# Peptides against a protein of PDB entry 4IGA: the designs that were tried, part 6

Target 1, 116 residues: chain A of PDB entry 4IGA
Amino acid sequence: KRVLIVDDAAFMRMMLKDIITKAGYEVAGEATNGREAVEKYKELKPDIVTMDITMPEMNGIDAIKEIMKIDPNAKIIVCSAMGQQAMVIEAIKAGAKDFIVKPFQPSRVVEALNKV

## One batch from the design tools (peptide; made by RFdiffusion4, then SolubleMPNN)

Design b1_p9_1_s3 (from b1_p9_1, 4 letters changed)
Fold by OpenDDE base, seed 1:
Structure b1_p9_1_s3 (fold): chain B 116 residues (1-116), chain A 9 residues (1-9)
Amino acid sequence: as target 1 above (116 residues)
Amino acid sequence: MDIYYDENF
């Protein structure tokens, strides 16, 4: 399966790329904000998206909503420091399949990838 | 944005 990595932090994208690759997945591409995420989703048609929330241009919640309009079957895993219950609920309501709170264990990401 | 994790994976 191919994964689109969305995070404004280059280091986080790098780390997620490492985890994703080591877990046997392919990295379809990267995006640095929600607008790019939507564009890359259309272009790359990834199987899975890892989605940050706090990003410039377009936040992750809005990106989830837009991706879900494109593909109602999109498999989006949120990965964010904003782990408050309200935010988790909002992300799930928007269409996310899972929510990983930063800081996370790599195994948590792998579990999410394997389950969506 | 923000916070990392266990880099030893």
Scores: peptide ipSAE 0.046, ipTM 0.696, DockQ to the pose 0.055
Fold by OpenDDE base, seed 5:
Structure b1_p9_1_s3 (fold): chain B 116 residues (1-116), chain A 9 residues (1-9)
Amino acid sequence: as target 1 above (116 residues)
Amino acid sequence: MDIYYDENF
């Protein structure tokens, strides 16, 4: 399966890329904000998306909503430090399949990838 | 930007 990695932090994209590839998945591409994420989703048609929330240009919640308009069956895993109840509820309501709170264990990401 | 990482994966 192919994964689109969305995070404004280069080091986080690097870490997720390492986890994803070591788990036997392919990296479809990367995006640095929600607008790029929507564009890349259309272009790459990834099987899974990892989505940060706090990003410039367009936040992760809005990106989830836009991706779900494109593909109601999109498999989006949120990965964010914003683990507050309201944010988790909002992400799931928007269409996310899972919510990983930062800091995370690599195994938590692998588990999420395998489950969706 | 939500920053927490472990490069020792």
Scores: peptide ipSAE 0.047, ipTM 0.708, DockQ to the pose 0.050
Fold by OpenDDE base, seed 3:
Structure b1_p9_1_s3 (fold): chain B 116 residues (1-116), chain A 9 residues (1-9)
Amino acid sequence: as target 1 above (116 residues)
Amino acid sequence: MDIYYDENF
């Protein structure tokens, strides 16, 4: 399966790329904000998306909503430091399949990838 | 935004 990695932090994208590839998945591409995420989703048609929340241009919640309009079957895993209950609920309501709180263990990412 | 994973993966 091919994964689109969305995070404004280059370091985090690198970390997720390492985890994803070591777990046997392919990286379809990367996006640095929610607007780019929506564009890349259309372009790359990934199987899975890892989605940060706090990003410039467009946040992850809005990106989830836009992607879900395009593809109601999208498999989106949120990966964010914003692990407050309200944010988790909002992400799930928007269409996310899972929510990983930063900082995380690599096994948690692998678990999420395997589940969706 | 933000922080790491367990690098002992």
Scores: peptide ipSAE 0.046, ipTM 0.696, DockQ to the pose 0.055; fails the geometry check
Fold by OpenDDE base, seed 2:
Structure b1_p9_1_s3 (fold): chain B 116 residues (1-116), chain A 9 residues (1-9)
Amino acid sequence: as target 1 above (116 residues)
Amino acid sequence: MDIYYDENF
């Protein structure tokens, strides 16, 4: 399966890329904000998206909503430091399949990838 | 934003 990695932090994208590839997945591409995420989703049609929340241009919640308009079957895993219950609920309501709180263990990401 | 992870992977 091919994964689109969305995070404004280059370091986090690098880390997720390492985890994703070591787990046997392919990286479809990367996006640095929600606008790019929507554009890249349309372009690449990834199987899975890892989505940060706090990003410039467009936040992750709005990006989830826009991607779900494009593909109601989109498999989006949120990965964010904003682990408050309200934010988790909002992400799930927007269409996310899972929510990983930062800091995370790589195994948690792999588990999420395998479940969606 | 908000970069944290467990590097032991």
Scores: peptide ipSAE 0.046, ipTM 0.698, DockQ to the pose 0.057

Design b1_p9_1_s4 (from b1_p9_1, 5 letters changed)
Fold by OpenDDE base, seed 4:
Structure b1_p9_1_s4 (fold): chain B 116 residues (1-116), chain A 9 residues (1-9)
Amino acid sequence: as target 1 above (116 residues)
Amino acid sequence: MDKYYDESF
C-alpha cells in the first residue's frame, strides 16, 4: 500500500518515511501543509494518509474534510502533538480513522497502518 | 510544528 505523508516538519516526514518503508509500505509522496495534502491526494491517489494537524496554509482538520469530499473512503491516520480530547474528537468527526499522539513509538504507527 | 526526539527502532 502507498502512503501520503503530510507534515510541515521535514524531520517528522523523514521519520515517518523510515517507519513506513521499514514496515513494508511505499511512500506515495509528501505534503508540507493541508493545501498540498489535498492536491497530492488528487494527484497520487494514495491508499493511506498520515496527517499532521498544526500546519500553515491549511490545518490537518480542514485537509481531512477536503480529502473526505474527494474520497469518502480515504484512510487517514492523524499524527499530531495536539492530543487533547477535543482535537481527537474533531479529527474523528472529520473522518480520521486513527489518532496518534506525538511523541510516538514506531510500533504505534505500524499498528495504525496495518489496521486502517 | 513538532519537537525533535530520538527514534526508538
Scores: peptide ipSAE 0.041, ipTM 0.707, DockQ to the pose 0.050
Fold by OpenDDE base, seed 3:
Structure b1_p9_1_s4 (fold): chain B 116 residues (1-116), chain A 9 residues (1-9)
Amino acid sequence: as target 1 above (116 residues)
Amino acid sequence: MDKYYDESF
């Protein structure tokens, strides 16, 4: 499966890329904000998206909503430091399949990838 | 952005 990695932090994208690749998945591409995420989703048609929430231009919640309009079957895993109950509920309501709170163990990401 | 890493908030 091919994964689109969305996070404004280069370090986090690098970290996720390493985890995703070592787990046997392909990296379809990267996006640094929600607007890019929507554009890249259309372009790359990834199987899975890892989505940060707090990003410039467009946040992850709005990006999820836009992607879900494009593809109601999108498989989006949120990876965010914003792990408050309200945020988790909003992400799931928007269409996310899972929510991983930062900081996370690599195994948690792998579990999410395998589950969606 | 990440609360644990300045660049990954």
Scores: peptide ipSAE 0.054, ipTM 0.740, DockQ to the pose 0.053; fails the geometry check
Fold by OpenDDE base, seed 5:
Structure b1_p9_1_s4 (fold): chain B 116 residues (1-116), chain A 9 residues (1-9)
Amino acid sequence: as target 1 above (116 residues)
Amino acid sequence: MDKYYDESF
């Protein structure tokens, strides 16, 4: 399966890329904000998306909503430091399949990838 | 722009 990695932090994208590839998945591409994420989703049609929340241009919640309009069957895993109840509920309501709070264990990401 | 940290594998 192919994964689109969305995070404004280069280090986080690098970390997720390492986890994803070591778990046997392919990286479809990367995006650095929510607007890019929507564009890349249309372009690449990935099987799974990892989605940061706090990003410039367009935040992750809005990106989830836009991607779900494009593909109601999108498999989006949120990965964010914003683990407050309200944010988790909002992400799930928007269409996310899982919510991983930063900092995370690599195994948590792999588990999410395998379950969506 | 969330919490950033360094990690090595």
Scores: peptide ipSAE 0.045, ipTM 0.724, DockQ to the pose 0.045
Fold by OpenDDE base, seed 1:
Structure b1_p9_1_s4 (fold): chain B 116 residues (1-116), chain A 9 residues (1-9)
Amino acid sequence: as target 1 above (116 residues)
Amino acid sequence: MDKYYDESF
């Protein structure tokens, strides 16, 4: 399966890329904000998206909503430092399949990838 | 933005 990695932090994208690749998945591409994420989703048609929330231009919640309009079967895993329950609920309502709180263990990401 | 990024808060 191919994964689109969305995060404004280069370090986090690198970290996720390592985890995703080592777990046997392919990285379809990267995006640094929600608007890029939507564009890349249409372009790359990834199987899975990892989505940050706090990003410039367009936040992850709005990006999830837009991607779900494009593909209601999109498989989006949120990865965010904003792990309060209200945010988790909001992300799930928007269409996310899972929510991983930063900081995370690599195994948590792999678990999410395998389940969506 | 995340806790691993130096510009995070």
Scores: peptide ipSAE 0.047, ipTM 0.721, DockQ to the pose 0.048; fails the geometry check

Design b1_p9_2_s1 (from b1_p9_2 with F2V V7I)
Fold by OpenDDE base, seed 4:
Formats: C-alpha cells, structure tokens, sequence
Structure b1_p9_2_s1 (fold): chain B 116 residues (1-116), chain A 9 residues (1-9)
C-alpha cells in the first residue's frame, strides 16, 4: 500500500517515511500543509494518509474534510501532538480512522497502518 | 478501540 505523509516538520516526515518503508509500505509522496495534502491526494491517490493537525495554510482537520469530499473511503491516520479529547473527537468527526499522539513509538504507527 | 480509549481517558 502507498502512503501520503503530511506534516509541516521535515524531521517528522523523515521519521514517518523510515517507519512506513521499514514496515513494508511505499511512500507515495509528502505534503507540508493541508492545501498540499489535498492536492497530492488528488494527484497520487494514495491508499493511506498520515495527517498532522497544526500546519500553516490549511490545518489537518480541514484537510481531512476536503480529502473526504474527494474520497469518502479515504484512510486517514492522524499523527499529532494535539492529543486532547476535543481534538481527537474533531478528527474522528472529520473522518479520521485513527489518532496517534506525538511522541509515539514506531510500533504504534505500524499498528495503525495495518488496521486501517 | 484505541480511539475510544483516548476519548474516554
């Protein structure tokens, strides 16, 4: 399966890319904000998306909503430091399939990838 | 589910 990695932090994208590839998944591409995420989703049509929340231009919640308009069957895993109850609920309402709180263990990401 | 655990924690 192919994964689109969305995070404004280059280090985080690098980390996720390493985890994803070592787990046997392919990285379809990367996006640095919600607007790019929506554009890349249309272009690449990935199987899975890892989505940060706090990003410039467009935040992760809005990106989830836009992607869900494009593909109601999108498989989006949120990966964010904002693990508050309210944010988790908002992400789920927007259409997220899982929510990983930063900092995370690689096994947590792999678990999420395998379950969606 | 994991999400439920987070929400209800």
Amino acid sequence: as target 1 above (116 residues)
Amino acid sequence: SVIDEIINS
Scores: peptide ipSAE 0.021, ipTM 0.537, DockQ to the pose 0.329
Fold by OpenDDE base, seed 1:
Structure b1_p9_2_s1 (fold): chain B 116 residues (1-116), chain A 9 residues (1-9)
Amino acid sequence: as target 1 above (116 residues)
Amino acid sequence: SVIDEIINS
């Protein structure tokens, strides 16, 4: 399966890329903000998306909503430091399949990839 | 999971 990695932090994208690749998944591409995420989703048609929330241009919640308009069956895993209840609820309402709070263990990401 | 904890709280 191919994964689109969305995060404004280069280090986080690198970390996720390592985890995703070692778990046997393919990295379809990367995006640094929500607008890029939507564009890349249309272009790459990935199987899974890892989505940060706090990003410039367009935040992760809005990106999730836009991607779900494109593909109601999109498999989006949120990865965010903002693990507050309100944010988790908003992500789920937007269409996210899972929510991983930063900092996370690699195994948590792998579990999410396998179950979505 | 975080989702389960919130939903089932």
Scores: peptide ipSAE 0.021, ipTM 0.524, DockQ to the pose 0.408
Fold by OpenDDE base, seed 2:
Structure b1_p9_2_s1 (fold): chain B 116 residues (1-116), chain A 9 residues (1-9)
Amino acid sequence: as target 1 above (116 residues)
Amino acid sequence: SVIDEIINS
């Protein structure tokens, strides 16, 4: 399966790329903000998206909503430091399938990838 | 840790 990695932090994208690749998944591409994420989703049609929340241009919640308009069956895993209950509920309401709180263990990401 | 700070940024 192919994964689109969305995060404004280069370090986080690098970390996720390593985890995703070592777990046997392919990295379809990367996006650095929500608007770019929507554009890349249209272009690449990935199987899974890892989505940051706090990003410039467009935040992750709005990006989830836009991607769900494109593909109601999109498999989006949120990866965010904003692990408050309200934010988790908001992400799930928007269409996310899972929510991983930063900092996370690599195994948590792999479990999410395998489950969605 | 520094890594934690980066991860949480």
Scores: peptide ipSAE 0.022, ipTM 0.543, DockQ to the pose 0.043
Fold by OpenDDE base, seed 3:
Structure b1_p9_2_s1 (fold): chain B 116 residues (1-116), chain A 9 residues (1-9)
Amino acid sequence: as target 1 above (116 residues)
Amino acid sequence: SVIDEIINS
């Protein structure tokens, strides 16, 4: 399966890329903000999206909502340092399938990828 | 699920 990685932090994108690749998944592409994420989703039609929340231009919640308009069956895994209950609920309402709190272990990401 | 655990915790 192909994964679109969305995070404004280059280090985090690199980390996720390593995890995703080592787990046997393919990286479809990368996005650095929510607007770019929506554009890349339309372009690449990935199987899975890893989505940061705190990003410039457009945040991850809004990006999830826009992607869900494009594809109601989108499989989006949130990866965020903002792991409070309210944010998790907000992400689920928007359409996220899973929520990973930073900092995370690689195995947690792999489990999420395998489940969605 | 983990999400359920977070929401219900």
Scores: peptide ipSAE 0.021, ipTM 0.541, DockQ to the pose 0.347

Design b1_p9_2_s2 (from b1_p9_2, 3 letters changed)
Fold by OpenDDE base, seed 2:
Structure b1_p9_2_s2 (fold): chain B 116 residues (1-116), chain A 9 residues (1-9)
Amino acid sequence: as target 1 above (116 residues)
Amino acid sequence: SEIDKIINS
């Protein structure tokens, strides 16, 4: 399966890319904000998206909503430092399939990838 | 998962 990695932090994208590839998944591409995430989703048609929340231009919640308009069957895993219950609920409402709180263990990401 | 915790809480 191919994964689109969305995060404004270069270090985080690098970390996720390493975890994803070592787990046997392909990286479809990367996005640095929510607007780019929507554009890349249309372009790359990934199987899975890892989505940050706090990003410039467009935040992750809005990006999830826009992607779900494009593909109601999108498989989106949120990866965010904002692990408050309210934010998790917002992500669920938007259409997220899982929510990973930063900082995370690599095994947690692999588990999420395997389950969606 | 975090979502499971919320849904099943």
Scores: peptide ipSAE 0.104, ipTM 0.690, DockQ to the pose 0.430
Fold by OpenDDE base, seed 1:
Structure b1_p9_2_s2 (fold): chain B 116 residues (1-116), chain A 9 residues (1-9)
Amino acid sequence: as target 1 above (116 residues)
Amino acid sequence: SEIDKIINS
């Protein structure tokens, strides 16, 4: 399966890329904000998306909503430091399949990838 | 976890 990594932090994208590839998944591409995420989703048609929430230009919640318009079957895993109940609810409401709170263990990401 | 409870609700 191919994964689109969305996060404004280069370090986080690097970390996720390492986890994803070591777990046997392919990295379809990367996006640094929600607008890029939507564009890349259209272009790459990934199987899974890891989505940050707090990003410039367009936040992750809005990106999830836009991606779900494109593909109602999109498999989006939120990966964010914003693990408050309200944010989790909003992400799930938007269409996210899972929510991983930063900081996280690699096994948690792998678990989410395998589950969706 | 609380997050799991929310997601699985």
Scores: peptide ipSAE 0.022, ipTM 0.536, DockQ to the pose 0.844
Fold by OpenDDE base, seed 4:
Structure b1_p9_2_s2 (fold): chain B 116 residues (1-116), chain A 9 residues (1-9)
Amino acid sequence: as target 1 above (116 residues)
Amino acid sequence: SEIDKIINS
């Protein structure tokens, strides 16, 4: 399966890329904000998306909503430091399949990838 | 499930 990695932090994208590839998944591409995420989703049609929330231009919640308009069956895993209950609920309402709170263990990401 | 999503946070 192919994964689109969305995060404004280069270090985080690098970390996720390492975890994803070592787990046997392919990285379809990367995006650094919500607008890029939507564009890349249309272009690449990935199987899974890892989505940061706090990003410039367009935040992750809005990106989830836009991607869900494109593909109601999109499999989006949120990965964010904003792990408070209110944000988790908002992500779920937007269409997220899972929510990983930063900082995380690699095994948590792998579990999410395998479950969605 | 939504419960899983919440408790995983």
Scores: peptide ipSAE 0.025, ipTM 0.561, DockQ to the pose 0.309
Fold by OpenDDE base, seed 3:
Structure b1_p9_2_s2 (fold): chain B 116 residues (1-116), chain A 9 residues (1-9)
Amino acid sequence: as target 1 above (116 residues)
Amino acid sequence: SEIDKIINS
């Protein structure tokens, strides 16, 4: 399966790319903000999206909502340091399938990828 | 690494 990685932090994208590829998945592409994420989703039609929340231009919650308009069957995994219960609920309500709180272990990401 | 922990947090 192909994964679109969305995070404004280059290091985080690099980390996720390493985890994703080592787990046997392909990286469809990367996005650095929510607006770019929506554009890349349309372009690449990835199987899975890893989504950061706190990003410039457009945050992850809004990006999830926009992607869900494009593809109601989108498989989005949130990866964020903002693991407050309220944020988790908002992400799930927006359409996310899972929520991974930073800092995370690679195994947690792999489990999420395999589950969605 | 500790740098990974800081950025990952």
Scores: peptide ipSAE 0.023, ipTM 0.556, DockQ to the pose 0.041

Design b1_p9_2_s3 (from b1_p9_2 with F2I V7I)
Fold by OpenDDE base, seed 4:
Structure b1_p9_2_s3 (fold): chain B 116 residues (1-116), chain A 9 residues (1-9)
Amino acid sequence: as target 1 above (116 residues)
Amino acid sequence: SIIDEIINS
């Protein structure tokens, strides 16, 4: 399966890329904000998306909503430091399948990838 | 799941 990695932090994208590839998944591409995420989703049609929340241009919640318009069956895993109850609920309402709170263990990401 | 834990906490 192919994964689109969305995060404004280069280090986080690198970390996720390492985890994803070592788990046997392919990285379809990367995006640094919600607008890029939507564009890349249309272009690449990945199987899974890892989505940050706090990003410039367009935040992760809005990106989830836009991606769900493109593909109602999109499999989006949120990965964010914003793990408050309200944010988790908002992400799920938007269409996210899972929510990983930063900082995280690699096994948590693998679990999410395998579950969605 | 973590989602359930947060929502139900």
Scores: peptide ipSAE 0.020, ipTM 0.537, DockQ to the pose 0.352
Fold by OpenDDE base, seed 2:
Structure b1_p9_2_s3 (fold): chain B 116 residues (1-116), chain A 9 residues (1-9)
Amino acid sequence: as target 1 above (116 residues)
Amino acid sequence: SIIDEIINS
């Protein structure tokens, strides 16, 4: 399966890329904000998306909503430091399949990838 | 740790 990694932090994208590839998945591409995420989803048609929330230009919640318009069956895993109950509920309502709170263990990401 | 700070940024 191919994964689109969305996060404004270069270090986080690097970390996720390492986890994803070591788990046997392919990295389809990367995006640094929500607008870029939507564009890359259209272009690459990935199987899974890892989505940050707090990003410039367009936040992750809005990106989830736009991707769900493109593909109602999109498999989106949120990965965010914003782990408050209200934010988790908002992400799930938008269409996310899972929510991983930063900081995380690599095994948590792998489990999410395997189950979506 | 520095890693934790980066992850939480």
Scores: peptide ipSAE 0.022, ipTM 0.549, DockQ to the pose 0.043
Fold by OpenDDE base, seed 3:
Structure b1_p9_2_s3 (fold): chain B 116 residues (1-116), chain A 9 residues (1-9)
Amino acid sequence: as target 1 above (116 residues)
Amino acid sequence: SIIDEIINS
């Protein structure tokens, strides 16, 4: 399966790319903000999206909503330092399938990838 | 998962 990685932090994208590839998944591409995420989703039609929340231009929640308009069956895993219950609920309402709180263990990401 | 834990808590 192909994964679109969305995070404004280059370090985080690098980390996720390493985890994703070592787990046997393919990286479809990367996006650095929510607007790019929506554009890349249209272009690449990935199987899975890892989505940061706090990003410039467009935040992750809004990006999820826009992607869900494009593909109601999108499989989006949120990865965010904002692990508050309210944010998790908001992500679920937007359409996220899972929510991973930063900092995270690689195994947590792999489990999320495998179950969506 | 976090979602499962919250929903099922």
Scores: peptide ipSAE 0.025, ipTM 0.548, DockQ to the pose 0.412
Fold by OpenDDE base, seed 1:
Structure b1_p9_2_s3 (fold): chain B 116 residues (1-116), chain A 9 residues (1-9)
Amino acid sequence: as target 1 above (116 residues)
Amino acid sequence: SIIDEIINS
């Protein structure tokens, strides 16, 4: 399966790329904000998206909503430091399939990838 | 998962 990695932090994208590839998945591409995420989703048609929440230009919640308009079957895993109950609820309402709180262990990401 | 924990809380 091919994964689109969305995070404004280069280090986080690098970390996720390493985890994803070592787990046997392919990285379809990367995006640094919500607007780019939507554009890349249209372009690359990935199987899975890892989505940060706090990003410039367009936040992750809005990006999830827009991607779900494009593909109601999109498989989006949120990866965010904002693990508060309210944020998790909003992410799920938007269409996210899972929510991983930063900082996370690689095994947690792999578990989410395999489950979604 | 966190989602399950919240929903089942």
Scores: peptide ipSAE 0.023, ipTM 0.539, DockQ to the pose 0.402

Design b1_p9_2_s4 (from b1_p9_2 with F2L V7I)
Fold by OpenDDE base, seed 1:
Structure b1_p9_2_s4 (fold): chain B 116 residues (1-116), chain A 9 residues (1-9)
Amino acid sequence: as target 1 above (116 residues)
Amino acid sequence: SLIDEIINS
C-alpha cells in the first residue's frame, strides 16, 4: 500500500517515512500543509494518509474534510501532539480512521497502518 | 469504534 505523509515538520515526515518504509509500505509522497495534502491526494491517489493537525495554510481537520469529499473511502490516520478529547472527536467526525498522539512509538504507527 | 473507546475510557 502507498502512503501520503502530511506534516509541516520535516523531521516528523522523515521519521514517518522511515517507519512506513521499514514496515513494508511505499511512500506515495509528502505534503507540508493541508492545501498540499488535498492536492497530493488528488494527484497520487494514495491508499493511506498520515495527517498532522496543526499546519499553516490549511489545518489537518479541514484537509480531512476536503479529502473525504474527494474520496469518502479515504483511510486517514491522524498523527498529532493535539491529543485532547475535543480534537480527537473533531478528527473522527471529519472522517479519520485512527488518531495517534505524538510522541509515538513506531509500533503504534505500524499498528494503525495495518488496521485501516 | 475508536470514538466509543475514547468515550468509555
Scores: peptide ipSAE 0.020, ipTM 0.521, DockQ to the pose 0.205
Fold by OpenDDE base, seed 2:
Structure b1_p9_2_s4 (fold): chain B 116 residues (1-116), chain A 9 residues (1-9)
Amino acid sequence: as target 1 above (116 residues)
Amino acid sequence: SLIDEIINS
């Protein structure tokens, strides 16, 4: 399966890329904000998306909503430091399949990838 | 740690 990695932090994208590839998944591409994420989803048609929330230009919640308009069956895993109950609920309402709070264990990401 | 700060950014 192919994964689109969305995060404004270069270090986080690098970390996720390492986890994803070592788990046997392919990295379809990367995006640094929500607008870019929507564009890349249309272009690449990935199987899974890892989505940050706090990003410039367009935040992750809005990106989830736009991707769900493109593909109602999109498999989106949120990965964010914003782990408050209200934010988790908002992400799930938008269409996210899972929510991983930063900082995380690599195994938590792998489990999410395997289950969506 | 620095890593924690980066992860939580």
Scores: peptide ipSAE 0.023, ipTM 0.559, DockQ to the pose 0.043
Fold by OpenDDE base, seed 3:
Structure b1_p9_2_s4 (fold): chain B 116 residues (1-116), chain A 9 residues (1-9)
Amino acid sequence: as target 1 above (116 residues)
Amino acid sequence: SLIDEIINS
């Protein structure tokens, strides 16, 4: 399966790319903000999206909503330092399938990838 | 709950 990695932090994208590839998944592409995420989703039609929340231009929640308009069956895993219950609820409400709180263990990401 | 499962590793 192909994964679109969305995070404004280059370090985080690098980390996720490493985890994703070592787990046997393919990286479809990367996006650095929510607007790019939506554009890349349209272009690449990835199987899975890892989505940061706090990003410039467009945040992850709004990006999820826009992607869900494009593809109601999108498989989006949120990865965010904002692990408050309210944020988790918002992400699920927007359409996210899972929510991973930063900092995370690689195994947590792999489990999320495998179950969506 | 589902939320608990999601936020708890």
Scores: peptide ipSAE 0.025, ipTM 0.560, DockQ to the pose 0.313
Fold by OpenDDE base, seed 4:
Structure b1_p9_2_s4 (fold): chain B 116 residues (1-116), chain A 9 residues (1-9)
Amino acid sequence: as target 1 above (116 residues)
Amino acid sequence: SLIDEIINS
């Protein structure tokens, strides 16, 4: 399966890329904000998306909503430091399948990838 | 559900 990695932090994208590839998944591409995420989703049609929340241009919640308009069956895993209950509920309402709170263990990401 | 898991964790 192919994964689109969305995060404004280069280090986080690198970390996720390492985890994803070592788990046997392919990285379809990367995006640095919600607008890029929507564009890349249309272009690449990935199987899974890892989505940051706090990003410039367009935040992760809005990106989830836009991606769900493109593909109602999109499999989006949120990965964010904003792990408050209200934010988790908001992400799930938007269409996210899972929510990983930063900082995280690699096994948590692998679990999410395998579950969605 | 995920929400239930979080609320009940």
Scores: peptide ipSAE 0.021, ipTM 0.529, DockQ to the pose 0.204

